# Peptides against a protein of PDB entry 5KEZ, part 163

Target 1, 320 residues: chain A of PDB entry 5KEZ
Amino acid sequence: NVAIYNPFRPWWERYQPVSYKLCTRSGNEDEFRNMVTRCNNVGVRIYVDAVINHMCGNAVSAGTSSTCGSYFNPGSRDFPAVPYSGWDFNDGKCKTGSGDIENYNDATQVRDCRLTGLLDLALEKDYVRSKIAEYMNHLIDIGVAGFRLDASKHMWPGDIKAILDKLHNLNSNWFPAGSKPFIYQEVIDLGGEPIKSSDYFGNGRVTEFKYGAKLGTVIRKWNGEKMSYLKNWGEGWGFVPSDRALVFVDNHDNQRGHGAGGASILTFWDARLYKMAVGFMLAHPYGFTRVMSSYRWPRQFQNGNDVNDWVGPPNNNGVI

## One batch from the design tools (peptide; made by RFdiffusion4, then SolubleMPNN)

Design b2_p20_6_s2 (from b2_p20_6, 8 letters changed)
Fold by OpenDDE base, seed 2:
Structure b2_p20_6_s2 (fold): chain B 320 residues (1-320), chain A 20 residues (1-20)
Amino acid sequence: as target 1 above (320 residues)
Amino acid sequence: LEWEPYFLFAEDYERLKALE
């Protein structure tokens, strides 16, 4: 991915890929392989946060400022380490003046235009699908158990399916023969938009962002909410079917007060209430649960916003 | 700018707040 030095190595640089090389500030491929092996040997499965919707931001300077030193040029859409060229992006397909998503009520824009400047891959192309599949298959062959698909809302479900259809079965050294990778897709469906979580049910599980928001409201006792109202928690509250839901109290985005979050979201900053929410989530049968492991950072609020929301995990001069 | 922050569109955030 791109190496950002201003601010100094923010968490979000990891979501701006310039190659599919397993070489980042967290380690190299050999170290990753070693970790996966050790985890699998004790029954711990690894799921990769796969960024396949886009490459880095269009405004990032060209050069070799990347975690593996690979050259890239956002301006010319040149990513030779893959390789991708201008033919592999949706620049010509997106019809907005800016090239970015401008209207979230237009599903075509949401999927074909750039998400906040991130260069949008042409996932309709078999070449692009194959390059992504090769990346994911390499991980599968190493021994990962599945994937979180980042920014799935911004990809056509059919394109995702086409990629998934190219994937290998899981590594038989640790998984039963014929096992398929576990897939969960980050989709934000809060109603009022044309893109629905149900559009993605065919590909795997979907994140249910209503879960943390509504649970936070109840635990905080806002607007007269009571714990007794959780009697029909799950589908009764308008959530997706349990067998399609990936549930969580918080994630890295809404811990920082942006993304699919709100004031109701509980985090480790409110330790007592957070423990209550996480405990409830783990006890309740609805959905597949995900527990957040995070870190503290020096928050500095200005006009209600944390100006240090970019701070990544504890590191040694950029190395995790 | 040499960098662009990665975050979801503000509209999604506002919609989630409306669920409170």
Scores: peptide ipSAE 0.026, ipTM 0.532, DockQ to the pose 0.029
Fold by OpenDDE base, seed 3:
Structure b2_p20_6_s2 (fold): chain B 320 residues (1-320), chain A 20 residues (1-20)
Amino acid sequence: as target 1 above (320 residues)
Amino acid sequence: LEWEPYFLFAEDYERLKALE
């Protein structure tokens, strides 16, 4: 991914890929392979956060400022380490003046335009699908158990399916023969928009962002909410079917007050309430649970916003 | 030159608030 130095190596640089090489702030491919092996050998499975909707931001300077040193040029859509070129992006499909998503009530914009300037891959192209599948299959062959598909809301479900159909079975050294990768998709569906979580059920599980938001309200006792109201928690609260839901109290975005995160979201900053929420989540049978492991950073609020929300995990000069 | 791409947008944030 792009190495960002202003601010200094933020967490979100990981979501600006320039190649599918396994050279990151976390280590190189050999180290990753070693980690996956060690984890699998003790029954701990690895699920990769796969950024496949886009490459880096269109405004990032061209060069070799990347975690693996690969050259890239956002301006010309040149990513030779893949390789991608201008033919592999949706620039010609997006009809907005900015090239970015401008109206989330327009499903076509949400899918075909740039997410906050991130170069949008043409996932309708078999070439692009194959490059992504090769990346994911490499990980599968290493021994990962599945994937979180980042920004799934911004990809056509059919394109996702086409990629998934190219995937290998899981590594038989650790998984039963014929096992398929576990897939969960980041989709924000709070109602009122044309894109629905149900559009993605065919590809795997989806994130249920209503879960953390509503649970936070209840635990905080906002608006007269009571724990006793959780009697019909899950589908009874209008959530997606349990077998399609991935649930969580917080994630990296809403932990920082961004996106589907409102003030109701509980985080480690509210330790006691957070433990209550996480405990409830783990005790309740609804959905597939995900527990957040994060870190403290020096928050600095200005006009209601944390100006240090970019801060990544504790690191040694950018290396964790 | 600071650029922070968030994958969750303001509209989603507002909708969640409305559900509270």
Scores: peptide ipSAE 0.020, ipTM 0.501, DockQ to the pose 0.030; fails the geometry check
Fold by OpenDDE base, seed 1:
Structure b2_p20_6_s2 (fold): chain B 320 residues (1-320), chain A 20 residues (1-20)
Amino acid sequence: as target 1 above (320 residues)
Amino acid sequence: LEWEPYFLFAEDYERLKALE
């Protein structure tokens, strides 16, 4: 991915890919393979946060300032390490003046325009689908169990399905023959927009962002909410069907107090309440559960906002 | 054009806030 130096190597640089090489600040391919093997050998499975909707920001300077030194040129849409070219992006399809999503009530913009300047891949093209599938299949062959599909709201469900149809079965060294990768899709559906979580049910599970938000309000006793109201927790609260839900108390975004989280989200910063929420989540049968493993950073609040919400995970092993 | 993280989208933030 792109190496961002201002601020210094933020967490979100990982969501600006310039290649599909397993060569990042998280480690190299050998280290990743080793981890996957060790985890699988003790029954711990690995899912990968797959960024397949887009490449890096259009405003990033061309060059080799990337985690694996791969050359890229956002201006010309040149990503030779894949390779992608100008033919592989939705520049001509997006009809907005900026080239970015300007109206989230327009599903076409949401899916065909750039998410905050991130170069939007033309997932309708078989070539693009194949390159993504090759990336994911490489991971499957290494031994991963599945994927989180980043920014799924910004991809057409049919394009996602086309990619998924190209995927290998899971590695038979650790999984039963014929096993399919576990897929869950990040879709922020909070209502009021044309794109719905149900649009993606056919591809796999979907993130239920209402879960952490509502659980947070209950645990915090906001708005008169009580634990006893959790009697019909799940579908009874208007959440997606249990077999389509991936649930969590917090994620990397809303843990930082903004966006798809809000103030209701419980995090490790509120240790007691957080443990209560996580404990409840793990005990309750609704949805497929995801537990957050995070890190501390030096929070600095200015006007109610943490100006250090960019701080990435600790790195002291020399990986650039 | 300045890139912003996903969680900085005002529209999503406001909608989520309404769930609180």
Scores: peptide ipSAE 0.019, ipTM 0.502, DockQ to the pose 0.028
Fold by OpenDDE base, seed 4:
Structure b2_p20_6_s2 (fold): chain B 320 residues (1-320), chain A 20 residues (1-20)
Amino acid sequence: as target 1 above (320 residues)
Amino acid sequence: LEWEPYFLFAEDYERLKALE
């Protein structure tokens, strides 16, 4: 991914890929392979956060300022380490004046235009699909158990399916023969937009963002909410079917949202309430649960927003 | 444009608030 130095190595630089090489602030491919092996050997499975919707920001300077040293040129859409070229992006498909998503009520814009300037991959192209599948298959062959698909809302479900159809079975050294990768898709569906979580059910599980929001309200006892109202927690609260839900109390984004993750969202900063929420989540059968493991950083609030929300995990001069 | 976390999108934030 792009190495960002202003601010200094933010967490979100990981979501600006320039190659599919397994060299990041966390280590190289050999180290990753070693980690996966060691984890698998003790029954801990690895699920990779796969950033496949886009490459880095269009405004990033060309060069080799990347975690693996790969050259890239956003201006010309050149990512030779893949390789991608101008033919592999949706520049001509997006019809907005800026080239960015301007209207989230336009599903076509949401999927064909750039997410906050991030170069949008042409996932309709078999070439692009194959390159992504190759990346994911390399990880599968290493021994990962599945994937979180980042920014799935911004990809056409059919394109995702086409990629998934190219995936190998899981590594039989650790998984039963014929096992398929576990897929969960990040889709922010809080209502009010044309793109729905249900659009993605065919590809795997989907993040249920209503879960953390509603649970936060209940735990905080806001709006007269009571714990007793959780009797029909899950589908009864309008959430997606349990077998399609990936649930969580917070994630890295809403942990850093307005008011330190949003008003209702509970985070480790509110330790007691957070533990209550996480405990309830783990005890309740609804959905597949994800527990957040985060870190503290020097928060500085200005107008309700943490200006240091960019701060990445503890590191040694940028190396994790 | 500078990259921002997905949650910081106004649309998502407002909808999340509505769930509170």
Scores: peptide ipSAE 0.021, ipTM 0.526, DockQ to the pose 0.029

Design b2_p20_6_s3 (from b2_p20_6 with T1M Y3W F8L H11E S18A)
Fold by OpenDDE base, seed 1:
Structure b2_p20_6_s3 (fold): chain B 320 residues (1-320), chain A 20 residues (1-20)
Amino acid sequence: as target 1 above (320 residues)
Amino acid sequence: MEWEPYFLFAEDYEKLAALA
């Protein structure tokens, strides 16, 4: 991915790929392979946060400032390490003046325009689909069990399906023959927009963001909410079907929502309440559960917002 | 050059807050 130095190596640089090389601040491919093997050997399965909607930001300087030193040029849409070129992006498809998503009530913009300047891949092209599938299949070969598809809201469900149809069965060294990768899709559907979580049910599970938000209000006893109301927790609360839901108390994004909304979200900063919420989530049968593992950073609030919400995870391996 | 970080849009935060 792109190496961002201002601020210094933020968490979100990991979501700006310039190649599909397994060479980041988290480690190299050998180290990743080793981890996957060790985990699989003790029954711990690995899923990968796959960033396949886009490449890096359009405003990032061209060069080799990346975690694996690969050259890239956002201006010309050149990513030779893949390779991608200008033909592989939705620049000509997006009709907004800025090239970015301007109206989230326009599903076409949401899917064909750049997410906050991130170069939007032309997932309608078989070439692009194949390159992504190669990346994911390489991970499957290593032994991963599945994927979180980042920014799925910004991809056409049919394009996602086309990619998924190219995926191989899981590695038979650890999984039963014929096993399919576990897929869940990050879709932020809180209502009021044309894109719905249900649009993606055919591809796999979908993140249910209402879960953590509503659970937070209950645990915090906001608005007269009571634990007894959790009797019909799940579909009874208007959540997606249990077999389509991936649920969580917090994630890396909404964990950083202090002062800007999402105040109901419980995090490790509120340890006692957070443990209660996580405990409830793990005990309740609704949805497929995900537990967040995060880190502390030096929060600095200005006007209710943490100006240090960019701080990335600790790193002491010397890898840039 | 200025670039917006890749995180939830403001409207998403507002929607989350409305659920509280």
Scores: peptide ipSAE 0.022, ipTM 0.519, DockQ to the pose 0.029
Fold by OpenDDE base, seed 5:
Structure b2_p20_6_s3 (fold): chain B 320 residues (1-320), chain A 20 residues (1-20)
Amino acid sequence: as target 1 above (320 residues)
Amino acid sequence: MEWEPYFLFAEDYEKLAALA
């Protein structure tokens, strides 16, 4: 991914890929392979956060300022380490003036235009699908158990399906022969938009963002909510079917409270209430549960927003 | 120069707030 120095190595630089090389601030490919092997040998499975919707931001300077030193040029859409060129992006399909998503009520914009300047890959192309599948298959062959698909809302479900259909079975050294990778898709469906979580059920599980928001409200006793109301927790609260849901109390995005929307979300900053919420989540049968492991940073709130929400994990002068 | 961050759009967070 790109190496960003202003602000200094933010967490979100990891979501701006310039290659599919397993070479990041977390380590190199050999170290990753070693970790996967050690985890699998003790029954701990690895699921990779796969960024396949886009490459880096269109405004990032060209050069070799990346975690593995690969050259890239966002201006010319040149990513030779893949390789991708200008033919592999949706610039010509996006009809907005800026080239970015401008209206989330327009599903075509959401999927064909750039997410906040991130160069949008043309996932309709078999070449692009194949390059992504090769990346994911390399991980599968290493021994990962599945994937979180980042920014799935911004990809056409059919394109995702086409990629998934190219995937290998899981590594038989640790998984039963014929096992398929576990897939869950990050889809933010809070209602009021044309894109629905149900559009993605055919590809695997989806994130249920209503879960953490509503649970936070109940645990905080906001709006007269009571624990007794959790009697029909799950589908009874309007959530997606349990067998399609991946649930969580918080994630790296909403724990940073971008705007007022983060207010209901419980995090480690609310230690007692957070433990209650996590305990409830783990005890209740609804959905597939995910527990967050995070870190502290020097929060500074201005107008309800943390100006230091960019701060990445603990590091030594940029090295994790 | 300021880099454009990868974050959820304000619209999504407004909707989250409405659920609270």
Scores: peptide ipSAE 0.024, ipTM 0.544, DockQ to the pose 0.030
Fold by OpenDDE base, seed 3:
Structure b2_p20_6_s3 (fold): chain B 320 residues (1-320), chain A 20 residues (1-20)
Amino acid sequence: as target 1 above (320 residues)
Amino acid sequence: MEWEPYFLFAEDYEKLAALA
């Protein structure tokens, strides 16, 4: 991914890929392989956050400022480490003036235009699908158990399926023969938009963002909410089917809510209430649970926004 | 140079807030 030094190595640089090399500030491929092996040997499975919707931002300067030193040129859509070229992006498909998503009520824009300037990959192309599949298959062969598909809302479900259909079975050294990778898709569906979580059920589980939001409201006792109302928690609250849901109290994004945007979300900053929420989540049968492991940073609020929301995990001069 | 973070879209934050 891009190596960003202004601000200094923010967490979100990971979501701006320039190659599919397993070479980041967390370690190199050998170290990753070693970790996966050691984890699998003790029954801990690894699921990779796969960023496959896009490459880095269109405004990032060309050069070799990347975690593995690979050259890239966003301006010319040149990512030779993959390789991708200008033919592998949706620049010609997006019809907005900016090239970015301008209207989230336009499903075509959401899928074909740039997410906040991130160069949008042409996932309808078999070449692109194959390059992504090669990346994911390499990880599968190393021994990962599955994937979180980042920004799935911004990919056509059929394109995702086409990629998934190219994937290997899991490594038989640790998984039963014929096992398929576990897939869950980040889809933010809070209602009111044309893209629905149900559009993605065929590919695997989806994130249920209503879960943490509503649970936070209840535990905070906002708007007269009571714990007793959780009697029909799950589908009864309008959530996706349990067997399609991946649930969580918070994630790295909504943990960094801007102003009132993330107010209901419980985080480690609200330790007592957060423990209650996590405890409830783990005790309740609805959905596949994910527990957040985060870190403290020096929050500085200006006009309701934390200006340090970019701060990444504890590191040694950028190295984790 | 100012770098823009990759976060949830602002509209999504508003929706989350509305659920509270």
Scores: peptide ipSAE 0.021, ipTM 0.536, DockQ to the pose 0.030
Fold by OpenDDE base, seed 2:
Structure b2_p20_6_s3 (fold): chain B 320 residues (1-320), chain A 20 residues (1-20)
Amino acid sequence: as target 1 above (320 residues)
Amino acid sequence: MEWEPYFLFAEDYEKLAALA
């Protein structure tokens, strides 16, 4: 991914890939392979956050400022380490004036235009699908158990399916022969938009963002909500089917809410209430549960916004 | 050029707030 130095090595640089090489601030490929092996040997499975919708931002300076030293040029859509070129992006398909998503009520914009300037990959192309599949298959062959698909809302479900159809079975050293990778897709569906979580059920599980939002409201006792109302928690609250749901109290994004929006989300900043929410989640049978392991950072609020929301995990001069 | 953080859109947070 790109190496960002202003601010200094933010967490979100991870979501701006310039290659599919397994060398990041977390370590090199050998170290990753070693970690996967050690985890698998004790029954701990690894799921990779796969960023496959896009490459880095269009405004990032060209050069070799990346975690693996690979050259890239966003301006010319040149990513030779893959390789990708201008033919592999949706610049010509997106019809907005800016090239970015401008209207989330237009599903075609949401899928074909750039997410906040992030160069949007042409996932309809078999070449692009194959390059992504090669990346994911390399991880599967190393021994990972599955994937979180980042920004799935911004990819056509059919394109995702086409990529998934190219994937290998899981490594038989640790998984039964014929095992398929576990897939869950990040889709933010809170209603009011044409893209629905149900569009993605065919590819795997989907994140249910209503879960943490509504649970937070109940535990905070907002608007007269009571714990007793959780009697029909799950589908009874309008959530996706349990067998399609990946549920969580919070994630890395909404931990950094600006207070004006996702205020209901419970995080470790409210330790008591957060423990209640996590405890309830783990006790309740609805959905596949994910527990957050995070870190504190020096928050500094200005005009209701944390100006330090970029701070990444504890590190030593950028090295984790 | 300085890059903006990659996180949930403000619109998404507003929708979350509407659920509260």
Scores: peptide ipSAE 0.024, ipTM 0.536, DockQ to the pose 0.030

